# Peptides against a protein of PDB entry 5HOI, part 67

Target 1, 351 residues: chain A of PDB entry 5HOI
Amino acid sequence: FRYMPFSPAGTPFGFTDRRYLTMNEVGYVSTVKNSEQYSITVSFFDVGRFREYHFEDLFGYDLCFLNEKGTLFGQSKTGQIQYRPHDSIHSNWTKIIPLQAGERITSVAATPVRVIVGTSLGYFRSFNQFGVPFAVEKTSPIVALTAQNYRVFSVHYSQFHGLSYSLSELGTSSKRYYKRECPLPMSLPNINSDMKKDANLDYYNFNPMGIKSLFFSSYGDPCIFGSDNTLLLLSKWRSPEESKWLPILDSNMEIWKMSGGKETTDIHVWPLALAYDTLNCILVKGKHIWPEFPLPLPSEMEIRMPVFVKSKLLEENKAILNKKNEIGADTEAEEGEEDKEIQIPVSMAAE

## One batch from the design tools (peptide; aimed at target 1 M258 K262 K285 M301)

Design b1_p24_3_s4 (made by RFdiffusion4, then SolubleMPNN; from b1_p24_3, 8 letters changed)
Fold by OpenDDE base, seed 3:
Structure b1_p24_3_s4 (fold): chain B 351 residues (1-351), chain A 24 residues (1-24)
Amino acid sequence: as target 1 above (351 residues)
Amino acid sequence: VEIPDGYKSAPDPASRRRILELLS
């Protein structure tokens, strides 16, 4: 296993000179290789609220986090971080994070009030929005971070225990844990099944954990979207004993339903954010499971608990079709190509 | 599983149309 730099919804270069460093509900950050340097562009979905900007990157930033107030960049190997406010009123700042031999920055997060840096050795470093340090904590190795306001959702990896998560609040004086290195019930990428496609191998090499994104919902609940394309939401996290992960959307199942039960192996969900009951995402059509250039417009998918087994629905629909064919043998009813809309039984839509 | 009524934001009709056009 190798620790790789993680950014929410970041894409690999693949065979191209360009990739998305990060994307979310605010916008998307792209980088283009220009010989020995990179050109970074920070783009926004709300073009009326924000102005797109670009700069030359001489450091090769491979970590990024975008929020409504600024963009945090990081270089995983050198430990350099840069915060760039979107507004020209506030100055950019740069800092070097001290790294030990072989230590890498694995993830960065930024809110309007906090900057967080996580490392492959489990150093959790917190700063204010001006780069003033609060604390350094030693945790299990950090593989992913997201933050909203004062709250931080961190994903940890142990070779012995797999994935764990923490949920913490970074006050002015202390860090409070709501959850501390609890087991994360997310499936890791299946090397044997998924690696048969070169595009999946490239993505696995870029993101070995298969975490496409993690974010806080509009209600402030931690969300994670793994390689299984299931959106998990941490419910009741304020009550430590009642807290549970809810699989609130199987995006593959939802695409399959929306297609009328067609095989949609070329359609992929790329998660951006959860706003209320809708997953904001990019729908990708093609060989790559990630968006290419230009970025498609975001789409909203309604969250639905995966109560149905696809195989049972297919068997039931086959049984209905067979019964229709047995009854239809006595009536010369024309071979109308009735669009095989899989009628999801109404009883199954109401639970 | 009752999705609490406060979660039901009707998806943007334009978003739903884009999804259907991609799935067609």
Scores: peptide ipSAE 0.187, ipTM 0.707, DockQ to the pose 0.039
OpenDDE base, seeds 1, 2, 4, 5: peptide ipSAE 0.181, 0.195, 0.175, 0.181; ipTM 0.696, 0.709, 0.690, 0.696; seeds 1, 2 fail the geometry check

Design b1_p24_4 (made by RFdiffusion4)
Pose (drawn by RFdiffusion4):
Formats: structure tokens, C-alpha cells, sequence
Structure b1_p24_4 (pose): chain A 322 residues (1-190, 198-318, 341-351), chain P 24 residues (1-24)
């Protein structure tokens, strides 16, 4: 099996010379093939706070993670990473991650206080926001990483357990695991979208902590999974809290559509900030549309019963209250 | 049933979805 470079909400090149590296509630990072180099553009949705800028990529970064304080870039092959703070007060720093034979950097993540690099051999290298290393750890092969403040949500893969996740906190003292390689019941992919699933074999469209600090993941099944009771290991449950396919179906008047798709950015309490993509492909294009907000709904709505009540989709009060 | 199905086909899905999920 070949591990692919992962970034939250990243898009493939397809038949174009540009794609999105990473995408969330802060902004979007795109890269354009420029003859022999690349042109990286860092954009923001709150235009008032941060200034959109661009720079020339002489290395071919294919890994990226965006937070409110800076942008982290990474090269899956050479192992070079660069952290560019949004403000000009703080300097950019660059490090090169040691990679063994065939070892690839599969995912990177950054917070205002931590920088995380994961490799295909299971190396977990952590730094502060300035590049000072804390500890090098060996874990299962990492396929996806996201972080918030001091906490890290990592998704692992092997040929035995399949897809497992670890939830840990990088404290000032030492590293503490909340959950260590527990089952991750995310649906795996089972065609026009072949380009995407080669770029992202797991179908993990994005994963992120919620605005209130709960781990979330958005697989190819277009269902938002939230980790509940992660502080008590014996009570941990993955809860499906939004069937985005059902919502598009309800808002479209019960009509099956093959051109409307959801691209996850982040979860804010009960609202999924996303990009509504119209077209044959399931990933967003250029220019990027304005973010949309989709309220989470428990998957308790049946299509057949909703069609009877309407004879937008009107929902019976008895069912809506439930 | 026929009236519902005719109305259903005349509905612009894209216009509905973009209006319903407009950011506030």
C-alpha cells in the first residue's frame, strides 16, 4: 500500500496546474504549477484581520496546515518544512525532517504553540512554534494529523487493525494519551472521482477539532463523525451528527442531485462551515466559492416518510421534535 | 402525486441549497 500526502480539505491537480493544499475556517492555501516551480497563495476569509499574500515555492510543498497565527508547509519527499507566521513580527523558520529509505511525510499540523510532523513509518516529531524539538516518538504509520492548542488528533493505518486513531495532549511536561490507537469507524471508499481517491486513498476529506475541542472527521461517506466522551476511555463513542447528503437532498426538494457536494472546513458548535461545490467533481475549484453553513442534524430522517408528508422538503413537527 | 412530481422537477436545486445554507 502506498501512503499519500494528506492535508485537511486538500484537492488534487486533476487536469489543471493548480490545487488546494489545505482549507479550513481561517482561509485557503492554493498552489499553481509555474513552469518548474510552484506559486503558493495563502488567502483568508476574514479579510480584515490578515492580508492575503503569495510567494514562490522552490521545493514543491504538497503538505500544508493553516491556523490563526501561521501557516505550515511540508514536502512529502525531501522532508523540508517551513512555518510562515501571518504577522511579519515573527520570522519564518525552516527545518529538514530526517527520512529513511521510502519514508514519506504523510501529514503535518500546527498550532500557535506546537508543530507536528507525521511520517509513513510512524515517526511523530513535535516542535514549538519556533522549531525547537521536544521529542521524537515512534508510533504506528500516521496518515492524517490535526491539532488544537496542545492536543493532537492522529489517524493511523496498518495492515492489521486497519484505521485507528490516537488522541493525545502535548503538555509542558510530557506527552499524555487520552486514547491510544482505538478503532476509527470511518467508512472507507468502495468512476469520475478516481483522481481524488488516488490523491486521498482513505477518503478522509478533512478532520479537525470542533470549536469546543472535540475530534471530528469527514470521510468519503460525507457523514460528520464526532468523538463523544473521549475523556473517559471506556465511554468513547463516534457519533454521526450530520448526513450532508440527506441535507442537500432535503434542501433540493427531495430531488437526487449528482452535482452538489459538501467540502468540510470546520465545526462551530452546531454549524458545519463548508464549501458547496457544484459540478461533476466532488472537490472545489477555482475560484473558491464563499463558505456556507450547514446545521448539524441527527441521521433520523427517512426519505420515504418525508415524501409522504410533503404530499424545500417540509418536515413533520412530530418527527422534527424527535 | 402528479402535481407534486411536476413541482419537484421544476425546482432549482442549486438555488434552494445556496439560499438555505447562506452564511450569516
Amino acid sequence: FRYMPFSPAGTPFGFTDRRYLTMNEVGYVSTVKNSEQYSITVSFFDVGRFREYHFEDLFGYDLCFLNEKGTLFGQSKTGQIQYRPHDSIHSNWTKIIPLQAGERITSVAATPVRVIVGTSLGYFRSFNQFGVPFAVEKTSPIVALTAQNYRVFSVHYSQFHGLSYSLSELGTSSKRYYKRECPLPMSLPNDANLDYYNFNPMGIKSLFFSSYGDPCIFGSDNTLLLLSKWRSPEESKWLPILDSNMEIWKMSGGKETTDIHVWPLALAYDTLNCILVKGKHIWPEFPLPLPSEMEIRMPVFVKSKLLEENKEIQIPVSMAAE
Amino acid sequence: DAEFEARRERIDSWANVTRAFKAK

Design b1_p24_4_s1 (made by RFdiffusion4, then SolubleMPNN; from b1_p24_4, 13 letters changed)
Fold by OpenDDE base, seed 3:
Structure b1_p24_4_s1 (fold): chain B 351 residues (1-351), chain A 24 residues (1-24)
Amino acid sequence: as target 1 above (351 residues)
Amino acid sequence: EEEFKEKQEKIDAWESVEKAFKRK
C-alpha cells in the first residue's frame, strides 16, 4: 500500500497535462503542467459571487481544499502549505509542516476558521485561518480529511483494522471527539475485478482507497462516497449509541434506472456535495470514471436508500409481468422478447 | 450490425439520463 495525497473529488492526470486538484459545490481547482512549472486556476460555479483567478505554482501542489473564503494548497512531500483567500482583503500565507523521513501530508482541509493537516504517520495538525497553530495530535494514519466550521471528519487506515473514522470539534482551547477511530463500513476497491480496464488502474494508482469524495451535508452530517459509488451518511453522530452509517444513494442503480435499464458502463457519477435531499455531482460520459476538460455543468441526483430502490424494482418487474400475463391472454403475438432478467447488483442481493 | 446496435443503445442510455436531469 502507498499513501497518496487525497483531495475531495480530485482527479488524476492520466495521459494528460491537466487535472482537477479538488472540486465541490463552491467550484473547482485545476492544475496544468507547463514544463517544470504548474499553472493553477481556481474557478467557481457562482461566477457572480466569485472571480476566477490563476497563479504559477513552482512547488507542484498535489493537495487542495476549496471553501467559500479561500483555497488551501499543500505539497505532500515537502510539507509546504499555502492558504489563498478569494478576496484581496486578507493576505496569502505560506507555512512548512515539519515531516519525518518518509512522512507525507496525505490530506488537508480548510474552513473559514480552521486549517487542518493530516499525515501518513497520523500527525493531526490544527491551525486558525491565519496559520497560527493550536495543537499537534498523533492518531492512526490519516488518509482523508474534510471540515465544516469547527468540525472535522477524518478517515484513518490501518493494515490490520482497515478503515476507521473520527468526528471532532476544534474549539479554541480543546478538541472534542464525537467519534474517535470508529470502524468505517466502506468497501475498499477490488483490484482483481476493477483492474481489467486500464482507466481503473490509473485511478487506483492515484487513489488506492477509492474515496472519490468526503464532505459534510448541508445539515452538517459527515458523508463519504467510495469506489462502490454508494453515498454513506453518518446519522445521529451526536448520540454515540445511536450513530449509524446510512446508505442514502446507490448512484449506479439510479443511473441504470434513468437510462431505462440499458447498459450504463460508460456513465459515471462524480460527487461534489450533498444539499438537502440532492447529491450535487458531475455526470461523466466515457472510459474514465472522473471528469475531463472542460468540466461538465453540475447535476442534481435525488437521494434514495438502496433498499427502497430494490423494492421498487421488484414491484415494477412484478407489474410488468402481470401486464404481460393479462395481454398474453388476448393476443397470440409470439414476439419472444427474452425477459432480460434484471440483474440486481450483487451488493443489493446479499440483504 | 451488433456494434451499431451496441453504440445506439449507449447513445439512447445517455440521452435518457440527460433528459432525466434536464427535467428538474
Scores: peptide ipSAE 0.325, ipTM 0.843, DockQ to the pose 0.285
OpenDDE base, seeds 1, 2, 4, 5: peptide ipSAE 0.231, 0.228, 0.012, 0.021; ipTM 0.792, 0.786, 0.383, 0.421

Design b1_p24_4_s2 (made by RFdiffusion4, then SolubleMPNN; from b1_p24_4, 13 letters changed)
Fold by OpenDDE base, seed 4:
Structure b1_p24_4_s2 (fold): chain B 351 residues (1-351), chain A 24 residues (1-24)
Amino acid sequence: as target 1 above (351 residues)
Amino acid sequence: EEEFKKKQEEIDSWESIEKAFKRK
């Protein structure tokens, strides 16, 4: 096993000279090989708010994170990071992260207020948006990072324990944990079943964890999209004992429904973000499971909780209602409302 | 959207987080 650089929704080069370093709801970052150099382009979905820009990359950045204020770049082997504000009023800054022999930066994240660097040895490094360091913490090996405001979602890997996750808040003086290295119930890519197509082997070599993306929802809930094409949302993360991963969307099942029940092996969901009740994604048509060039327009997929999750939420809601009714008045429960679309109460995701 | 973002920024403000953690 090798730790590979991870960026949210990043794509491999495959047989091409170009790839996406990252993409999300804000936009997409592409890189093109030009001999020993790279040309990087930062593009935006909202062309009214932002202007596309490009620059020459002499370092070969293989890590990227895009937000509404800037783009963070990283080089996994050299430890170089660069933050580029979208606004020309703010200066770019560059820093070298000290790496041990064989240590690599595995993931980077940036918010308007924080920069985070994770490594293959489990060094978690935090900075402000100006590259001023706050702390260095030793954790289990980091394989993926995302961040929103002061909050960080980190995925860890141990050869002995598999995948774990942490959810933390980065203050000015201290890191606080909501969750610390808890088991992540996500399946790793199955080399024997999934590698029947050469394109899947190329993707596995690029991303051996099969994590297509991870992000925070618009409500601030950690989300992860694995190789099984299931969107997992961390519910009840403020209550460490009640916290659970909800399979809020099976994208393979949604594609199957959209196709009219035909096995479509040529349509793939590429996750960008979760906004309210919709997954923003790229619908990829072709041999590769990742978007090629040009990037298709984003699509929206409505969240459809599996019937099994609906039944558990009905049982949990009946149990909550029964506990409330044991405290209150004899109002007759009319049997007829079983088929109402259970909106996941935003409170049940965030509590 | 803007009111929600503003309310979420207020909830996720470091001061609000510090107040929430000082109460445990």
Scores: peptide ipSAE 0.009, ipTM 0.406, DockQ to the pose 0.014
OpenDDE base, seeds 1, 2, 3, 5: peptide ipSAE 0.000, 0.006, 0.008, 0.008; ipTM 0.287, 0.389, 0.422, 0.420; seed 1 fails the geometry check

Design b1_p24_4_s3 (made by RFdiffusion4, then SolubleMPNN; from b1_p24_4, 16 letters changed)
Fold by OpenDDE base, seed 1:
Structure b1_p24_4_s3 (fold): chain B 351 residues (1-351), chain A 24 residues (1-24)
Amino acid sequence: as target 1 above (351 residues)
Amino acid sequence: EKEFLEKQKKIDAWESVEKATARK
């Protein structure tokens, strides 16, 4: 087993000189190899909000994370990281992460307020958006990271225990765990069955864990998309005993339905994000399970599970709050209630 | 130490080139 650099929805080079370093709902980062130099392009889906930019990469960045404020780059072997704001107001910054012999950066994540670095030895390093360090923690080996605001979803791997996950919040003074190295019920790629196709071997060599992407939903729920093409969502994570993974979308089954019940071996879902009740994704056509160049336009797939109840309950709660405000009831609604997990009634969770 | 300082010099040189190119 080798720890490989992971970036959300990143693609291998394959037989080409180009790949996607990362992609999500904001955009996509591509790199083109020219000898020992790379040309990186940061592209956006909302071309009205953001301007595409490019730069020459002399370091060979193999890690990337894109957010609405900037792009984090990393070099897995050298320990170099660079943050590039999309705006010209904020300066780029570069830092070298100290690595032990044989240690690699395995994943990086960035939000508008935090930068996170995970390593093959399980060093979890946190920074603010300006690269000021908060803490270093020793965990199980980190294989994937994503973050939203102050919250971090980390995937860990042990040869003895398989995949685990953590969910944590990076406050100013302390790290809080909602989940700490709990078992992740995701299947690893089956080398014997899946590797019969050369294209699957290339992807396995790039990403041995088969994690195509991980992200937070628009509601702040951790999501993971594995090699089985099933979208898992972590439900009730605020309640440690009630927390469960929900298989909210089987993308192979959705492709099968879209094809009119034909076996389609040439259409693949590449996950970007979960927005409300829709999976934002790329529909890949061809031999490879990952997007080629040029990138197809994103597509939406409706999720079938009762996340629709969460949107309705949010709208109903907003409508109830707005009605209470119109009725002039001086309910000192303490500002602390917005972060309360909307309890889905047990009756609605059974449909 | 020396290898870190050489890496940092490459970083600083590269950031200087990028700041010069982004101003054109």
Scores: peptide ipSAE 0.011, ipTM 0.413, DockQ to the pose 0.009
OpenDDE base, seeds 2, 3, 4, 5: peptide ipSAE 0.009, 0.009, 0.000, 0.000; ipTM 0.376, 0.402, 0.276, 0.287

Design b1_p24_4_s4 (made by RFdiffusion4, then SolubleMPNN; from b1_p24_4, 13 letters changed)
Fold by OpenDDE base, seed 4:
Structure b1_p24_4_s4 (fold): chain B 351 residues (1-351), chain A 24 residues (1-24)
Amino acid sequence: as target 1 above (351 residues)
Amino acid sequence: DKEFLEKQKAIDSWESVEKAFARK
């Protein structure tokens, strides 16, 4: 097992010289390798509100987090972090995070008021937006971070216990936990089944947890999108005993519905954000499960609890077909093994 | 959205997910 640098919706280089360091509802950060340096571009979806900018990266930033006020960069091996405000009024700042031998920064997050750094040894470091430190805490190894305002959603990994999560609020005087290292009911990538495609092996080597992204919803609920392409939302997190992970979208099922019940293996959902009742995402078409260059326009996908699994729909459609055949049994319609397109019930298509 | 908040409250209350989403 290797702790890899995680950024929300970050993509691997693959066989290319370029990748996305991160993307969300605000925009996307790309890096292009040029000899021994990188060129970083910070692009925005709202081109009227923000101006795209670029800079030369001599450090090889492999961690990134984008928000409405700035971009946080990190280098997993050296411990360097840089915050770049989008507005030229505020200065960039750089800091070195002290790392132990073999320690890596595994994730970084930034809000307009907080900067968070998590490491492979479970050091959780908090700063203000100006890089002034608040605290250092020792937790289980951190594999992913996201933050909204003062709240932090952290994912932890133990070789013995698997995935856990924490939800905390970083006040001025203290850190409050809503959830502390609770079990995360997310499936890890299955190396034996999922690695049959070379592109999946490349992605697994980049992101062995299979966490495509994590974010807070527009309502401030923690969301995670794993390798199973299911969007999980943490409900009732204010009531620790009542808190639940809700599978609010099976994106494979939604793609299957959008295809008219056809199996498609060339369309993939790449999550950006959850805004109200819609998943903002990139619909990726091609060999890779991640977006390539140029970035496709974002799409919206309505969230739905998977009340019906594909297997149940197949059984119901077989039962409906059998009933129709029992009522219509006088016409010798030949048993052509035509892959009868499973008619999606209009109720499931119009929902 | 108000409807999303009501659906989420219904899910959170263990009201039948079918009832929470079938209110379309």
Scores: peptide ipSAE 0.023, ipTM 0.393, DockQ to the pose 0.023
OpenDDE base, seeds 1, 2, 3, 5: peptide ipSAE 0.000, 0.000, 0.007, 0.019; ipTM 0.233, 0.305, 0.424, 0.424; seed 2 fails the geometry check

Design b1_p24_5 (made by RFdiffusion4)
Pose (drawn by RFdiffusion4):
Structure b1_p24_5 (pose): chain A 322 residues (1-190, 198-318, 341-351), chain P 24 residues (1-24)
Amino acid sequence: FRYMPFSPAGTPFGFTDRRYLTMNEVGYVSTVKNSEQYSITVSFFDVGRFREYHFEDLFGYDLCFLNEKGTLFGQSKTGQIQYRPHDSIHSNWTKIIPLQAGERITSVAATPVRVIVGTSLGYFRSFNQFGVPFAVEKTSPIVALTAQNYRVFSVHYSQFHGLSYSLSELGTSSKRYYKRECPLPMSLPNDANLDYYNFNPMGIKSLFFSSYGDPCIFGSDNTLLLLSKWRSPEESKWLPILDSNMEIWKMSGGKETTDIHVWPLALAYDTLNCILVKGKHIWPEFPLPLPSEMEIRMPVFVKSKLLEENKEIQIPVSMAAE
Amino acid sequence: AEEVEKKREETREKVSEMAKESEE
C-alpha cells in the first residue's frame, strides 16, 4: 500500500496546474504549477483581519495546515517544512525532517503553540511555534493529523487493525494520551472521481476539532462523525451527526442530484462550514465559492416517509420534533 | 443567532437554485 500526502480538505490537480493544499474556516491555500516551480497563495475569508499574500515555492510543498496565527507547509519527499506566521512580527523558520528509505511525510498540523509532523513509518515529531523540538516518538504509520491548542487528533493505518485513531494532549510537561489507537469506524471508499481517491485513498475529505474541542472526521461517505465522551475511554462513541447527502436531497426538493457536493471546512457548534461544489467532480474548483453553512441533523429522516408528507421538502412536525 | 439563521436560509436557497440549474 502506498501512503499519500494528506492535508485537510486538499484537492488534487486533476487536469489542471493548480489545486488546493489545505482549506478550513480560516482560509484556503492554493498552489499553481509555474514552469518548474510552484506559486503558493494563502487566502483568508475574514479579509479584514489578515492580508492575502503569495510567494514562490522552490521546493514543491504538497502538505499544508492553516491556523489563525500562521501557515505550515511541508514536502512529503524531501522532508522540508516551513512555518510562515501571518503577522510580519514573527519570522519564518525552516527545518528538514529526517526521512529513512521510503519514509514520506504523510500529514502535518500546527497550532499557535505546537507544530506536528507525521511520517509513513510512524514518526511523531513535535515542535513549538518556533521550531524547537520537544520529543521524537514512534507510533503506528500516520495518515492524517489535526491539532487544536495543545491537543492532537491523529489517524493511523496498518495492515492489521485497519484505520485507528489516537487522541493526545501535548502538555508543557509530557505527552498524555486520552485514546491510543482505538477503532475509527469511518467508511472507506468502495469512475469520474478516480483522480481524487488516488490523491486521497482513505477518502478522508477533512478532519478537525470542533469549535468546542471535539474530534471530527469527514470521510468519503459524506457523513460528519463526531467523537463523543472521549474523556472517558470506556464511553467513547463516534456519532454520525450530519448526512450531507440527505440535506442536499431535502433542500433540492427530494430530487437526486449528481452535481451538488459538500466540502467540509470546520464545525462550529451545530453548523458545518463547508463549500458547496457544483459540477461533475466532488472537489471544489477555481475560483473558490463563498463558504456555506449547513446545520447538523441527526440521521433519522427516511426518504420514503418525507415524500408522502409533501404530497423545499416539508418535514412533518412529529418527525422534526423527534 | 439571527445572522446564523440568515446564512442557513441563504444556503438553503442556494442549494435549491443549484438543483434547478442541474435540471436545465

Design b1_p24_5_s1 (made by RFdiffusion4, then SolubleMPNN; from b1_p24_5, 14 letters changed)
Fold by OpenDDE base, seed 2:
Formats: C-alpha cells, sequence, structure tokens
Structure b1_p24_5_s1 (fold): chain B 351 residues (1-351), chain A 24 residues (1-24)
C-alpha cells in the first residue's frame, strides 16, 4: 500500500498536463505543468466576491485546501506548506514540516483560524492561520483531513483495522475529541470488480482510498463521499453513544431515477459540498469519473436516503403506466418530458 | 425554496440531457 496525497475533490492528471488540486463550494484550484514548474490558478464560483489569482509553483504542490479566507498548499514529499490569503492585504507564509525518512504529508486542511497537517506516520500537526504551531500529536496514519472553524474531521488507515475516523475540536489550550479513531463504515474500492476500466485504475492509483471528498455540512456534520458514490453523514456526533453514519444519498440511484431508469455508466457525481439538504456537485459525463477542463457549472442534488430498490420502483412505475393506460386518458399530448422520471409514489415520499 | 427547486429541476434536466447523449 502507498500513501498518496489527498485533497478534497482533487483530480488526477490522467493523460493531461493539468488537474484540479482541490474543489469545494468556494471554488477550485487548478495546476498546469509547465516544463519543470507548475502554474497554479485559484478560481472562485462567486466571481463577484473574490478575484481569481495565479502564481508560479516551483515546488510542485500536490496538496491543497481552499476556504473562504485563503488557500493552503502542501508538498507531500518535501514537507513544504504555503498559506495564501485571498486578500492581498494579508501576507503569504511558507513553512517546512519536518518529515521522517519515508514520511509523507498525506492531507492538509485550513480554516480561517487553524491549519492542520496530517502524515503517513500519523503525525497530526496543528497551527494557527499564521503558521504558529500549537501541538503535534501521534495518531494512526492520516489519509484525509477536512476542517471547519475549530473542528477537524480526520480519516485514518490501518492495514489491520481498515478505515477509522476522528472528530476533534482544536481549542487554544487543548484538543477535544468527540470521536477518536472510531471505525468508519465506508467501502474501499474493489480492485477486482472496478479495475476492468483503465480510467478506474488511474483514479485508484491517484486515490487508493476512493475518498472523492470529505467536508462538513452547513450544519457542521462530517460528510464523506466514497468510491461507492454514497454520501455518508455523521449524525448525533455530540452524543457519542448515539452517533451514527447515515447514507443520505446514493448518487448512482439518483442519476438512475432522474434519467428515467437508464443504466448509464458514464454519468458521474463529483461532490463539492452539502448545504442544508442539497449536495452541491459537478455532473461529469465521460470515461473519467472526475471533472476535466473546463470545469462544468455546479449542480444541486437533493439528499435522499437509499430506501428504494430499483426493481420495486420499476414495477411500481409499470403499474402506474398500466393504470394510466387502463383509464383511457386521451391525454397523450401534454404529458411533458417530466413524466419520464421514475416517480416515487407519494405514499413512499412521506417516510 | 423556489430557487432551490429550480436548481434541482435544472440538475434533472442536465442529467436527462447527459443520458440522451449516449443514445446517439
Amino acid sequence: as target 1 above (351 residues)
Amino acid sequence: DEERKERIKKTREKIKELAEEEEK
């Protein structure tokens, strides 16, 4: 197993000279290889709020985290990190994270108040937004990080125990755990079934955990989107005994439903954020499960727990169609393209 | 609420469009 640098919704280069380092609800960070250097562009969805900026990257940043105040960059091998505020009034800062032999930075996160660095040896390093260190903690190997305000969601990997997660709050004086290295019920990529397509192998080599993204919801709940295209939300995390992962969206089921029951293999959801009850995402068409260039406009999907079975919905829709045909409704003409969606019976939409 | 419904509708339309592109 090889620890790879993870950034939320980051994409591989594939066969191109360009990729997204990260993307979320704020914007997207792209890098373009130019000979021995990279050109990084930080772009925003709200072009009225922020100005796009670019810079030359001589270090080859392979880690990124974007927030509303700045962008954190990291180089997994050298341990270099750079924070760039979006506001030019605030100074950029650079720091070298000390790494042991073979240690890699595996993930970075930044909020307006905290910078977090996680490593392949499980070093969890916390800083303020100015790069002043708070603490170093030894955990299980960190494979992914996200943060909101003072709260950190970390994903850990052990060869013996698989995936675990922690949820912590980084106060000024101490780290509080709400969850500490608890089992994460996320499916890992299945090498044997999914790797028949070269594009899936390329993505697996880039991201062996299959974590497409992880973020906090607008309510401050940890969310993770895995290789199974299911959005998991950690509910009731303030009550340790009541906390559970909820599958709040099967994106493949939603695509199937919205397509009228077509078994599509080339439409993909790329997760950005969860705002209230709506997944912000990029809809991707093509061989690659990740967005290419130019970036499509974001799309919104309503969250729905996967309580339905495709076969039952198809049987029910056939029964509805048969009933419409038996009623002899001569209304052939005005049943618009809306009726091609697999309707959930109103009786089931109330559960 | 209405703006959200319209954005969800646009997502549905876009998925339909993307699904029809396979049939050509």
Scores: peptide ipSAE 0.364, ipTM 0.864, DockQ to the pose 0.886
OpenDDE base, seeds 1, 3, 4, 5: peptide ipSAE 0.364, 0.363, 0.364, 0.364; ipTM 0.864, 0.863, 0.864, 0.862

Design b1_p24_5_s2 (made by RFdiffusion4, then SolubleMPNN; from b1_p24_5, 14 letters changed)
Fold by OpenDDE base, seed 2:
Structure b1_p24_5_s2 (fold): chain B 351 residues (1-351), chain A 24 residues (1-24)
Amino acid sequence: as target 1 above (351 residues)
Amino acid sequence: SAERERRIRETRELIAKLAEEEEE
C-alpha cells in the first residue's frame, strides 16, 4: 500500500501530458506538463460569476481544492501549499508544511474560513483562510479531506482496521467531533475483479482507495463516492445513535435503467456534487472511468431517496417563516433552528 | 422545478445516446 495524494474528483495523467487536479460544482482545475514545469488553469462552470485564470507551476502541485472564494494547491512531497483567491484584490499566500521523513500530504481542503492539511502520518493541521495556524492534531492516517464552512469530513486508513471517517467542526478555540474515527462501510477496490482492464489498474495506482470524490451535500451532509459507483450519504450525524450511511444512488443501476436495460461497460459517472436531490456529475464514454479533455458539460442524476422530503420540508418551513414575518410576530428566530435535522418519515425510509 | 426536470431528462437522453454509440 502507498499513500497517494488525493483531491476530490481528480484524474490521473494516464498516457497524456494533462489531467484534472480537482473538479466540483464550482469548476475544474487542470494541469499540463510542459518540460520541467506545469501550466495550471482554473476554470469555472459559471463563466459569468468568475473569470478563468492560469499560472505557471514550478513546484508540481499534485493536490488541489476548489471553492467559491479561491483555490488551494499542495505538493505532497515538499509540503508546499499555495492559496489563490479568485478575486485579484486578495493576495495569494504560500506556506511550507513541515513534514517528517517519509511523511506526505495526502489531502488538502479549503473553505472561505478554513484551510486543512492531512498527512500520511495522521497529522491534521488547521489554518484560517490567510494561512494562520490554529492547531495540529495527530489522528489515524488521513487519506481524504473535504470541508464546508467550519465542518470537516476526513477519511482515515489503517492497515488493521480499514477505512474510518471523522466529522468535526473547527471553531475559533476548539475542535468539536460529531464523529471520531468511526467505521466507514465503503468497499475498497478489488484488485482481482476490477483490474482486468489496464485502465482500472492505472486508476488504482493513482487512487488505491477508489474514492472518486467526497463532498458535503447542499444540506451539509457528508457524501462519499467509491469505486463501486455508489453514492453514500451520512444521515443523522448530529444524533450519534441514529447516524447511518445511506446508499442514496447506485449510478450503475441508474445508467442501466436510462439505457433501456443495456449492459454498458463504457459509460461512467464521475461525481462532482450533491445539490438537494440531484447528483451533479460528468458522464464519461470510453475505456477510462474518468473524464478526459475537453471536459463534457455536467449532467444531473436524480437520487431516489426520500431526501425529497428534506427539500419539501425546507420549502414549507421557509414558507411558514415568511408568513410569520408578515404577521409581525417578534418570534426571535433563533439561528439554531436551521441546524434541526429534518426527520425523514419512517414510511419513506423503507422504500 | 421545471428546469430540474429538464436537466434530468437531458441526462437520460444523453445516456441513451451514449449507449447506442458503439465502443470504439
Scores: peptide ipSAE 0.398, ipTM 0.871, DockQ to the pose 0.524
OpenDDE base, seeds 1, 3, 4, 5: peptide ipSAE 0.397, 0.395, 0.398, 0.397; ipTM 0.871, 0.868, 0.871, 0.868

